# Peptides against a protein of PDB entry 8BZL: the designs that were tried, part 137

Target 1, 228 residues: chain A of PDB entry 8BZL
Amino acid sequence: SYDRAITVFSPDGHLFQVEYAQEAVKKGSTAVGVRGRDIVVLGVEKKSVAKLQDERTVRKICALDDNVCMAFAGLTADARIVINRARVECQSHRLTVEDPVTVEYITRYIASLKQRYTQSNGRRPFGISALIVGFDFDGTPRLYQTDPSGTYHAWKANAIGRGAKSVREFLEKNYTDEAIETDDLTIKLVIKALLEVVQSGGKNIELAVMRRDQSLKILNPEEIEKYV
Target 2, 242 residues: chain B of PDB entry 8BZL
Amino acid sequence: SRRYDSRTTIFSPEGRLYQVEYAMEAIGHAGTCLGILANDGVLLAAERRNIHKLLDEVFFSEKIYKLNEDMACSVAGITSDANVLTNELRLIAQRYLLQYQEPIPCEQLVTALCDIKQAYTQFGGKRPFGVSLLYIGWDKHYGFQLYQSDPSGNYGGWKATCIGNNSAAAVSMLKQDYKEGEMTLKSALALAIKVLNKTMDVSKLSAEKVEIATLTRENGKTVIRVLKQKEVEQLIKKHEEE

## One batch from the design tools (peptide; made by RFdiffusion4, then SolubleMPNN)

Design b1_p16_7_s3 (from b1_p16_7, 7 letters changed)
Fold by OpenDDE base, seed 5:
Structure b1_p16_7_s3 (fold): chain B 228 residues (1-228), chain C 242 residues (1-242), chain A 16 residues (1-16)
Amino acid sequence: as target 1 above (228 residues)
Amino acid sequence: as target 2 above (242 residues)
Amino acid sequence: SIWGQEAVYTGVPLEE
């Protein structure tokens, strides 16, 4: 019965359900995150919105709180669950601790949630990786990545999804202090990185920017084209 | 039999818990971690495998975690499981401190976590943690201590031990070279480098691939220090010159 | 066997 499904170890020590969830992530649309000096930028590959699809419904970049946003690759439905729980935790933290969450805190929360779903009976792993960006209360920009296993790390730049390898290779070559010297250069870096895997230019990119002490801004296609 | 492989809490006809064994197999493929107890301190040395250029250089020790002021641990196995367990260790230690207004004794902290690990092998609907830990610590009861725990919830105290990849070979080397009663922290560090050099599947040991933490007592306080890359380089160079 | 009630640990044991 599917009700008794559990993530178990294989004889060779593998957690197949976690590995398969990671494969689901690799099939997802590409997302990239870059931490600048005083900016964090998320970019996501837009799948050609079917002509009749409301653009408002296909947001792959979501705010978790005023100071934290997340992009994901993988199962959208799974992402919704994670996002909702993260949002609740952010609000709860504000109420109980009287301060916004740190980016690390909320990342750890999400990571712990994911990990529990790899160890609980009747549950499968979340089929998502996430890039979580934001600012700590001290104004430090942060970028974290989580995977289906619940592992998380801090990054200067990273990518997830189907084009992640190519994007990461690009970032490894091009991420320098000079490349992130300004907000505009940081944005340009993200766009260039995504263009390694995205066809048809800026129209197929969703870009979100969070600057120090500013709210999340989603760039419109016209704004993106200015950076290309 | 596949039937026993799929359930975490069932004994095989042979009395084996296959899920625990499989978790231990996973650990066997993890990066090497070793611990050495000395007269004047205790150390952890761990293989660092994930060197990514884009990692935020805020040197979060990849495999060595401070638990409290008097204890640290290293992990071999599934990183996400390790994160959960290390967090739990910190919580247990903190709760004890709040309740008793003194630090938790090292063995009690280890035991508390081991009980949790054991529970994940016994209660339905849970899988074992795919993690072994080495613990280093100091307390007023036993002084410097080194412990090892595995997915079963078993633990033991050691003078020197190793977990992860090639652990058996490492332990053999430790048994040969460990001088009982004469082990200084300096000698322990040298021994750690020697063992890692032979145990790690690398052509040449480099400082970037090794994390070392020492726990000492200075002026009646425990000091946990992660060695700087330069210090590790010096240890490696010294080893190469002998 | 890698499983037993006795602590299946490899290392230099503490002195009994």
Scores: peptide ipSAE 0.033, ipTM 0.487, DockQ to the pose 0.013; fails the geometry check
Fold by OpenDDE base, seed 2:
Structure b1_p16_7_s3 (fold): chain B 228 residues (1-228), chain C 242 residues (1-242), chain A 16 residues (1-16)
Amino acid sequence: as target 1 above (228 residues)
Amino acid sequence: as target 2 above (242 residues)
Amino acid sequence: SIWGQEAVYTGVPLEE
């Protein structure tokens, strides 16, 4: 029955539901990730918080574990499901393997989850792309990107969401070893990249940084303005 | 285009979930529900549409439900769906209490239900719930809280918000009149009456058509109270005199 | 290229 065959191949070999999920991602707020030398930075376009909305409840950057965080573009409710499952896996891994997950491991887990939802009867794809950043136990900074199809790649820098093309073009031009030489420069790079698509400056940016051997830090608006 | 109107929630070519959007549209035709957060409490105000004279004087709250000792909700949308979700909220809260020997934090209860709602948008053979909810509560972590959730499984915390019929207009009014940091429960009640009077398109607001519940803290305990009709009448009268 | 593939995963993970 049509109700069971949600994601099927077209005659031309396309998985339309996956492609359409990617369109949902393109409508999402822009997220940017940059890997520095000893820092990983996530930035997200902050849609003007509706007057009377609690900003605390509109977080687009979430910790998966002490050493891993994630930003996403697309359907927020879908993202919550992925985040919750990833958190459980991170905890389970610590209990069973006695080590924190590598960033690649948890990315692969998320990617596998997404892929299953593209192939399972009675399930639609997740309408999210994710930027996953963190540190491996050896102190290596990592950045991965996943899409609705369940594919993932490692990046030096990347962007997802509605402004991703413009941000990527900016990063391709401006990401150099010199531009990431310091933590502050890396943060500045992310902010500048987001400002290509975000109007009204630093007030509309959510920024999170993870330094080596440190927990995720979400910067307050005042801290962000110092880099603008 | 009609292919996306099927019982299975799927993406459109534009990346839209039409079944979720249609569920939200259905909610727009439901009675108005308001939530307002104050410094000393939080309230829900809801339109009562089914006023049948033969309804036994036991003013059953048609739209406001107590979830536990620290939380209540109001619903806009399909009544049967609302009943299922409110029951689920109660069960989740009870299971948490039994497991952890403490009340469930407000946001955790909201998110638990939102995950259920989301699942009904993703799994085949299910339709989205045609219900939006407002949640009021108190916990030791964040104090008084107001949340809104929709059929997609999205939620947000609010100082004031509205769901149901004329919600956009109500939200606009709330944005204009809500004084951040200075809102008392008394002023919130007055604001609720003001907004409902405008959104219900009635020439005269009557107490019979309005349900109001307040959540306060007294002696270290949460008190959820549904206002009596006489109390609502007094609020309406006061509004008419201003 | 800043976009060099350091790792690519597509499809079902090989059960290690």
Scores: peptide ipSAE 0.000, ipTM 0.582, DockQ to the pose 0.099
Fold by OpenDDE base, seed 1:
Structure b1_p16_7_s3 (fold): chain B 228 residues (1-228), chain C 242 residues (1-242), chain A 16 residues (1-16)
Amino acid sequence: as target 1 above (228 residues)
Amino acid sequence: as target 2 above (242 residues)
Amino acid sequence: SIWGQEAVYTGVPLEE
């Protein structure tokens, strides 16, 4: 008997399992990414950590390599699988090519992985979208988004998750050359965008910044409040 | 009969592959892509649908992909599937070049991909690719060429064809207006605009929503060029004046 | 034929 856990076309040409995975993403916490001139910024909606929960284990922004980081919306367990595979690929690339991956390269890798899970026996689509940011070896900042289908595009700014529509609308109105003229302004733009859907200020925001030739920095709540 | 259309690709009692048919249905909802063969070149014209202010990608090539120095393709259907197939085309072409020290003949590249597509209709646990492709190219064997392939792995060479939304209507128009043996690249471009204007589900055709690439030969070298927005605008304007 | 045509299958797609 053939496994029912397969993505197939509907009569009207839809891949419902992919669409349903996209619905899972829409239920996820909101994440936003913005590309500045010499900075990339990720922001994620976070809920208060439960008592006795280790805050380290609830991080929604993670490094894939020294020059690339990722935020996601959707199923956390699915994200973990993708992140681990991406990290392995980043290390493999460093070993074989002797250069870090480009942001586009690792995005394409992740996208291809996701696509295969939409076309393989006994596999369901990943229930995640991802914002992937970082710097190419030439120092160019990049932002990419990928969805459960494996589709990916480059963006100046974008958002994923339950509040993505409102955040995107804000970004479409407010993303200008002036708004990203400095690192601080870029950070402020991300925070303001996320505050369209997140209440209670900086306490409910996880924010990470990567500057040119610098490591990923996750801001603490006090640092975030400085920009609010 | 639902078991035949909701499972891996198998034959129905009537001998139909419903998953292939459904994949083709998905393609019918995609943006229109045209291919026209002329005496002095080949062109692809495609509808652009991904127009977003925050996109960082260069806007000149949404649906048209260069495969190698002598070939390009356009895609209609699921974008992620298309990305996989276009990447595979590039790999096949590159492997051939490395192995034989000459470019892969156009039809051989098309056939190689079609074999992959076909396999995804035959082996258990796979679904068809929800993508049709138009291929344009030049080789020393047949000169300028236009091919179409579908999710089944079938392909054919054409003088003109269309895939995606309103493809049947487009093909009908092409049959009416295409003059065999008299088609110049200039006339082909005009024909492409004419057909897109009638087949695209838009109130007004604009250069922003149309992507056109031409493949020509100059000084013994293939030249693949994506038309600039201003050039497309001029073609649209000319059409409106007629 | 010199004109492109989509693959033809026997019958019409099933409704779901």
Scores: peptide ipSAE 0.007, ipTM 0.494, DockQ to the pose 0.019

Design b1_p16_7_s3 (from b1_p16_7, 7 letters changed)
Fold by OpenDDE base, seed 4:
Structure b1_p16_7_s3 (fold): chain B 228 residues (1-228), chain C 242 residues (1-242), chain A 16 residues (1-16)
Amino acid sequence: as target 1 above (228 residues)
Amino acid sequence: as target 2 above (242 residues)
Amino acid sequence: SIWGQEAVYTGVPLEE
């Protein structure tokens, strides 16, 4: 059967392994990204950190460079491979081009990597979607999403993972110019969006904020509770 | 070419990697391994299942492996796979030391192996490793550390954890009895014995069936020590008296 | 619509 092989076309034109990888993403923890005016915000559902687990080792939001960060949904081990390659590319770009990557550039790199794993014999697709946010050198905030197929798009706001549908529906209703008028309102929007699918408030949310010309900041639970 | 394709770990229609899940299931039948982080050290405790009279008693540790001067690991799963992975860990650590003239950070070593594990779940013609590992170590960045990795290439840091047979029950007990911030190596050893006594499918815990290694710091050096049978007997006796 | 524009990229970018 075509669905039991490496990524090949079915008679009806489907790439089943890509579609199945997308199903893996849908089982992942929910991640949300929102582009504000001068801020980008990533939020991720924290599964209740198992008692006795070191929280340091359970990061779902990762910096790719000083101006770019990524959240993902799906297979954590697959994500680590993508993150590592992206980080190397960001550094390489700085060395060769003497400028930081644009958010679009690094997204395209990641997308290309994913696409190759859908077309290469003897490889399965990456079981991850990613939200990639950051600032271009001109100070423009950007949000991109990429999926297992290697497709990517630019967004004002988006969500991935198990709660993505509900979160997207919320964002479609509540994302307005007024809702992102300030940095604080933008953060609040992300938190409210996540609370549609996450129980027990700020303790189960990881939130990262990047402002123009500032480094990535991970908010602590107390800071998150101030917005709820 | 087609023969390799049939052995590739692929997604199910539900987005599952069944070969990885089956590898994890196989590990669930392996001997129990425990790791406990203390303020003054870290330990591994492992079940010895292969007590054959003809085995050379000189094998001080069947399931606990020294990786370098600052790290050790225990393994649950397929022994042959474990040997390959532990050798790879040693090589990675050695190459790093030679290149940078300093010991490899603990998490970096774990990550390097996890990337290998992940690759065996993604590349054609390969099967997942049927092995979970517990890692104990010390480095200048984070001090004493305990990590767990599985066939998927996922890993995490822990204060206490268990892999292998009855791991869920062991983890539950660890959650109940682990005192965060107050755990000494002595108390950790006692806890390890307590958990093993309840989780091992034996009527009576004996020192011959348990391997314990401790990692401590003495005079600015890491010391990895496998407990002698007599020491383990004393720990068991103490537990029985409580 | 908060949902981004048309598909920006599918496949491997041609190395310029």
Scores: peptide ipSAE 0.022, ipTM 0.686, DockQ to the pose 0.128; fails the geometry check

Design b1_p16_7_s4 (from b1_p16_7, 7 letters changed)
Fold by OpenDDE base, seed 1:
Structure b1_p16_7_s4 (fold): chain B 228 residues (1-228), chain C 242 residues (1-242), chain A 16 residues (1-16)
Amino acid sequence: as target 1 above (228 residues)
Amino acid sequence: as target 2 above (242 residues)
Amino acid sequence: SISGQEAVYTDVPLEE
């Protein structure tokens, strides 16, 4: 019954609802994030959109603010709630502190939100992991990951979702200073990493790039094919 | 019986709070953390779990947190729960400083958090925090101090203690080797390495797997310092030579 | 350095 209960401890000290939420994330489409020198890149596995589905409605990469964007794996509906709250917090911070949030700040906010949903018996955990990338005010590129438990860490590169293991293994081997020496090389690294798990090349990849002092740019399929 | 295990923290027919016990069980699987009080300082020594190669090594201790200028803590258990509690500790300490224009006494900070922990064991719709903490600090009332708190909201002051994996064995070793009134920070560091070497589930203790922080007083100021890897290596080497 | 130079966040108080 512990596995079906609201988030409570099992006799062996496990939070099964959190673990099951993590399993839901593992079933999600793959997302990858890489921090370059002066660039952050997010890539996601693009599922074939049904002919009648508006491609604009299924965004796996979302801006949280001008300097921060997020990719997620897991439950899309849960992601919307997290994204909306994060956006409100980013705007609130800009109004109250008169500066944009740091990437760490907004990650911590999201992480704390997720943690709260693991501790209330009236709530289930969010079935979502997120890669949060952006630039701090000082121009430092940042990459963070958070999971359903509300844990978060800073990364050079990471992946979430069904292909995350293979993508991480690739990144562990190929993430070098040389591999991120230029913006283009960093983009290529993300594409190559995704190609470990994504079939049919660039058509099934969505890529977002944020450069220093620039807005989030989502690459079109033609732009992606240039890097392949 | 299962009905009491899966619900909000309630008493079993035997008078046990199973959710609290299960939270403590979760902590038992966490990395080992030691605290040792010396005459001239206090220390925390914690097991560092394997760092993934892709982690951005922010030179932050993974398990040891500075709370204010006079206090630090180490955590064992659920990381997300720990982050919430450590943030709350900092907020409590800051609010006290702003209100009273003096640092919060160590025991008072520990008690304030313990009241929160206790509330999460008593109020409906909440689960206990899956976290135990060790606190080190200095104040003008009691000098150097070491405290332990658990998911129940209980706390105690200690000369030496351990939380996390193999904590019972560690505490037993500390009881045997701790010499009351004769403990220097240097001897405490050596004792910490000795106990970690025996209690960690590793074949060989390495500096990469251990975090150590010391709290001392210098020129009327509290100094909280994380030992460098080289310093930890030297401590390990010294232990291997004895 | 010890983790603690992190920003103190007031946005997520523990529910008492």
Scores: peptide ipSAE 0.000, ipTM 0.499, DockQ to the pose 0.029
Fold by OpenDDE base, seed 5:
Structure b1_p16_7_s4 (fold): chain B 228 residues (1-228), chain C 242 residues (1-242), chain A 16 residues (1-16)
Amino acid sequence: as target 1 above (228 residues)
Amino acid sequence: as target 2 above (242 residues)
Amino acid sequence: SISGQEAVYTDVPLEE
């Protein structure tokens, strides 16, 4: 059967392993990304960290470079491989081109990596989708999404993971120029979007903000509660 | 399910990696291993199942392995897989030391092995390792540390955790009795005995069936010590008197 | 890899 082969097309043109990897993503914690005017915001559903677990080791939002960060949904171990490869590429680009990567460039790199894992018989697809946000050198905020297939698109706002449908529906209704007019309003939009799928308030949300010419800032629970 | 569980680790229609899940299930039948982080040290406690009188007594520890001067681990699962992974950990640590002239940070060693584990879940012709590990260590960045890793290549830091047989029950007990910020190594040892006494499928806990290692700092050096049988007996006796 | 222009809402999953 075509579903046993890692990289074989079905008669109807489906890549079953890619589709099944997308099912793995749907089981992942929800992540949301929003592009504001001069801000990019990532929010992730914080699964209840086990009481004795160190929260430091359960981060779902990571920096790829000073100007780029990523959230993911799906297999954490797969994500770590992608993150490490992306970080190396960001540093390599700085050394060879003498400029930071554009958000599109690093997204394309990640997408190409994922795509190669869908075409080799010796490997399975990555079980992750990613939201990649940051600023280009000209100060333009960017948001991209990638899936297990290696496709990527630019977005104003998007969501991935188990609650993605509900969050996207919320964003479709509430993402307006007025809703992103200020940094605070943009942050509030992300929090409200996540609250559609997160039952317990600000305690179960991880939020990261990147402003123009500023480093990635992870908000603490108290800072998040100010927007609730 | 059978179509996806017999070959190279691939996704099921439901997005599951059955070979990884089966490896985790196999670990659930292995001997219990506990890790507890204290303010003044960290410990591993492991069930010793192979008490063969003919085993050369020179093997002080069946399940606890020294990795370098600052780290040790315990294993639950397939012994042959465990041997490969523990050897790899030692090699990674040694290569790092040679390259950077500093000991490898604890989390970096754990991550390096986890990337290997992950690769065995993604590349064709390979199977997942049937092993979970607990890591204890000290470094200048985070002090005393406890980590857990599984066949998927996932890992996490812990204050206290358990792998192997009855791990869920052990974790529940640890959650109840672990006092964050107030845990001494002495109290951690007592807690380890308490948990093992309830989670091991033995009528009476004996020192012969338990291995305990502690990692402490003395005069700016890491000290990894396997407790002597008499010390374990004293801990068991104290628990029985309480 | 297929790159798309900025879309607001339509990520068509390969499953659909």
Scores: peptide ipSAE 0.011, ipTM 0.591, DockQ to the pose 0.128
Fold by OpenDDE base, seed 4:
Structure b1_p16_7_s4 (fold): chain B 228 residues (1-228), chain C 242 residues (1-242), chain A 16 residues (1-16)
Amino acid sequence: as target 1 above (228 residues)
Amino acid sequence: as target 2 above (242 residues)
Amino acid sequence: SISGQEAVYTDVPLEE
């Protein structure tokens, strides 16, 4: 009976709706994030874009601000709400503080938003995890992950979604200082990690790169194939 | 699985929103709606199921709604829910126009409604809307556009798509016959008739059972036109001759 | 199938 209540603890101290939201995330498309030395890279499993679907509307990687981008796994509509809130906060911060947000700041904001939806009666948790990457003002690359519970942590590399376990296992074995020594090697690491779970090579991968003092760049399929 | 379908806004143990899925299932039984994007326009074609001879008001369009001067939509699902959502779309578009003194971009209107739909899947005491929509429009940013949205608040842009009854079969046919980059409004109309003829559970396609609206640009203005019955009859006749 | 609908509201790739 406790699992039917949106925000009630079980006798064992579980928040079932949060756990079930995490199951929704596990069904999502795989996303991977890697922090390099001077680069952050997000990779996502491409949905087989239906032949007649406009690719413009099927983006799993989005900018939150000029210095921050996000990939997600789970419920797309839920993600849109979170993204919109985050974008508003980024703009508000620029207006009020006169500096862009730190990656940690915006992650904490998103995490707090998610947490509130786990504690408020009459609201279900967000069915998304997110990888948030970017650069702080000092030029430090950052990678954070947040989950439906509103927890967040900093990572060197991580993955979310259906293939996350396999990708994480790969990253745990292959993430070394040598593997991220250059931007190109970092990109290759992300691609190789995704290829553990994505079939048919680079055609089914979306890759976004953010370098220090540069805007988010989404690589085209031809650019991705060069790293395969 | 059935244990968790009674509450509208909870996850199942598998991370599913059953009320959203059930709403989508209900839409699968609704009348077919097609949207096709062409180079020179965009169209909606919808099945008319309720031809009640006793309906006093000849609804010019039962399933196709003008939203503003630049956008229209078609609905599959619960009519009452559709009326609420189409009214909300009109209000959003009007408020935007008043605030910014320009028409709302097509995707922004779609997104605004989708955020409402999403909220009805997340907030307690609400049920999902039992409605999917096709949106056609024109704006200065992307030109002619076709969107689809569902009860979850998800949406996507399309070159051609279908919602409602036999939508999967319709989409398959559209994938086969849609010529990317070469689609004229004329060819799109012919394709719409072809698909409807095969997907509607009717012995013979008649103009009385089909609503078609086109959105075009004439002299720098958007023109939304519902085809007359005679025009639809001509399209059907042409298809039968081929 | 209900399983096919999961892909509609999630970011799961549509099975070809």
Scores: peptide ipSAE 0.022, ipTM 0.719, DockQ to the pose 0.022

Design b1_p16_7_s4 (from b1_p16_7, 7 letters changed)
Fold by OpenDDE base, seed 3:
Structure b1_p16_7_s4 (fold): chain B 228 residues (1-228), chain C 242 residues (1-242), chain A 16 residues (1-16)
Amino acid sequence: as target 1 above (228 residues)
Amino acid sequence: as target 2 above (242 residues)
Amino acid sequence: SISGQEAVYTDVPLEE
């Protein structure tokens, strides 16, 4: 009998498949997100790409739309499905509503998708958490996090993946209005937070920055080293 | 072949729906939510557990949701399930408004969602929602109303009730202190604080850990208001002085 | 005021 991984309640009220999906996220590389005043920053731990893997193919930070980007931790294959669905929704929204999605809207869409996979027959939960950042049309920077259950919250800063606990502890101590007063300070905060769990300095960090009224920018290693 | 996944919520030999019972168990671990009906309004009081420094200070209630101009709800249980159900409530209310050009009656909205909940207990390959809701509202048919619904799709109207952690103890306290026909919104607020202080597993009740919303009628309009932290602090202080 | 547009904040992030 193929144990169809149906998410069912345990006698004590646990959804084990969701909890196990969260364990899959914890095995993922660390991602961090920080909302500044006029900037949103995503940082991810670069896994030691096998020498033969094209580094370009293992991007953990992706654009969902011109005003929204996402980082994830967990199963890369699951993430691709979510990303593709989210991109289609962003385009559909632009066509039907004639405005870009809000960051909350697309987060809610992703969260609802994940939640449905916890109740749908013959489907397992997505083994991913995501940090979703961007700007609303009014220029407000936003950061959201979603987990395998489909839960989502707005954050000033957060982390996901294997090093998330240490990164969160760092952010709780160091996230202040002063620490995010400038774009550069916000970027430095993200880098410092990631360095709590990343051994080889700036070479093992991927960083993406979205400023108000600007497109997503992926920083090169040399640009990252300037902040270290 | 629509393989009816054998893990559909099925009856046990004893006639129990264990998946529904287990969903209710999940709700028992959630933060406490109270609802109290008064002569001049209704209120929801909910435990706020998510006090994280890095959360975005969104002025929005964590556990209390506006559904339309005349209704709000509070949720106990799985957050993601709650989000889906709250969104569905808003959609149902909006569709009714568009179709009939009047607000949906409170009980009809509750019933519509309960039918959805029930379906998730009956249809193959779906699990029950791990969520109970308290609904507060006003309509022209019954005035101020308080409802409770559970994962089974059952619902009932209440004068006062509780869901989530220590709900049984809270309901017992409400039964003792609720004065039928004499409950003012002011007295209901005091009662809510009294019950939360006893049922929350906290040494001292803090305003940071409590959300309260009131639904009243002013000049023929429904007013849904979330109490400010200072107002909640005053209620707690008053209770401590009594 | 409780806005119908309020972000659905749910219970404690599952402590990862």
Scores: peptide ipSAE 0.006, ipTM 0.493, DockQ to the pose 0.026; fails the geometry check

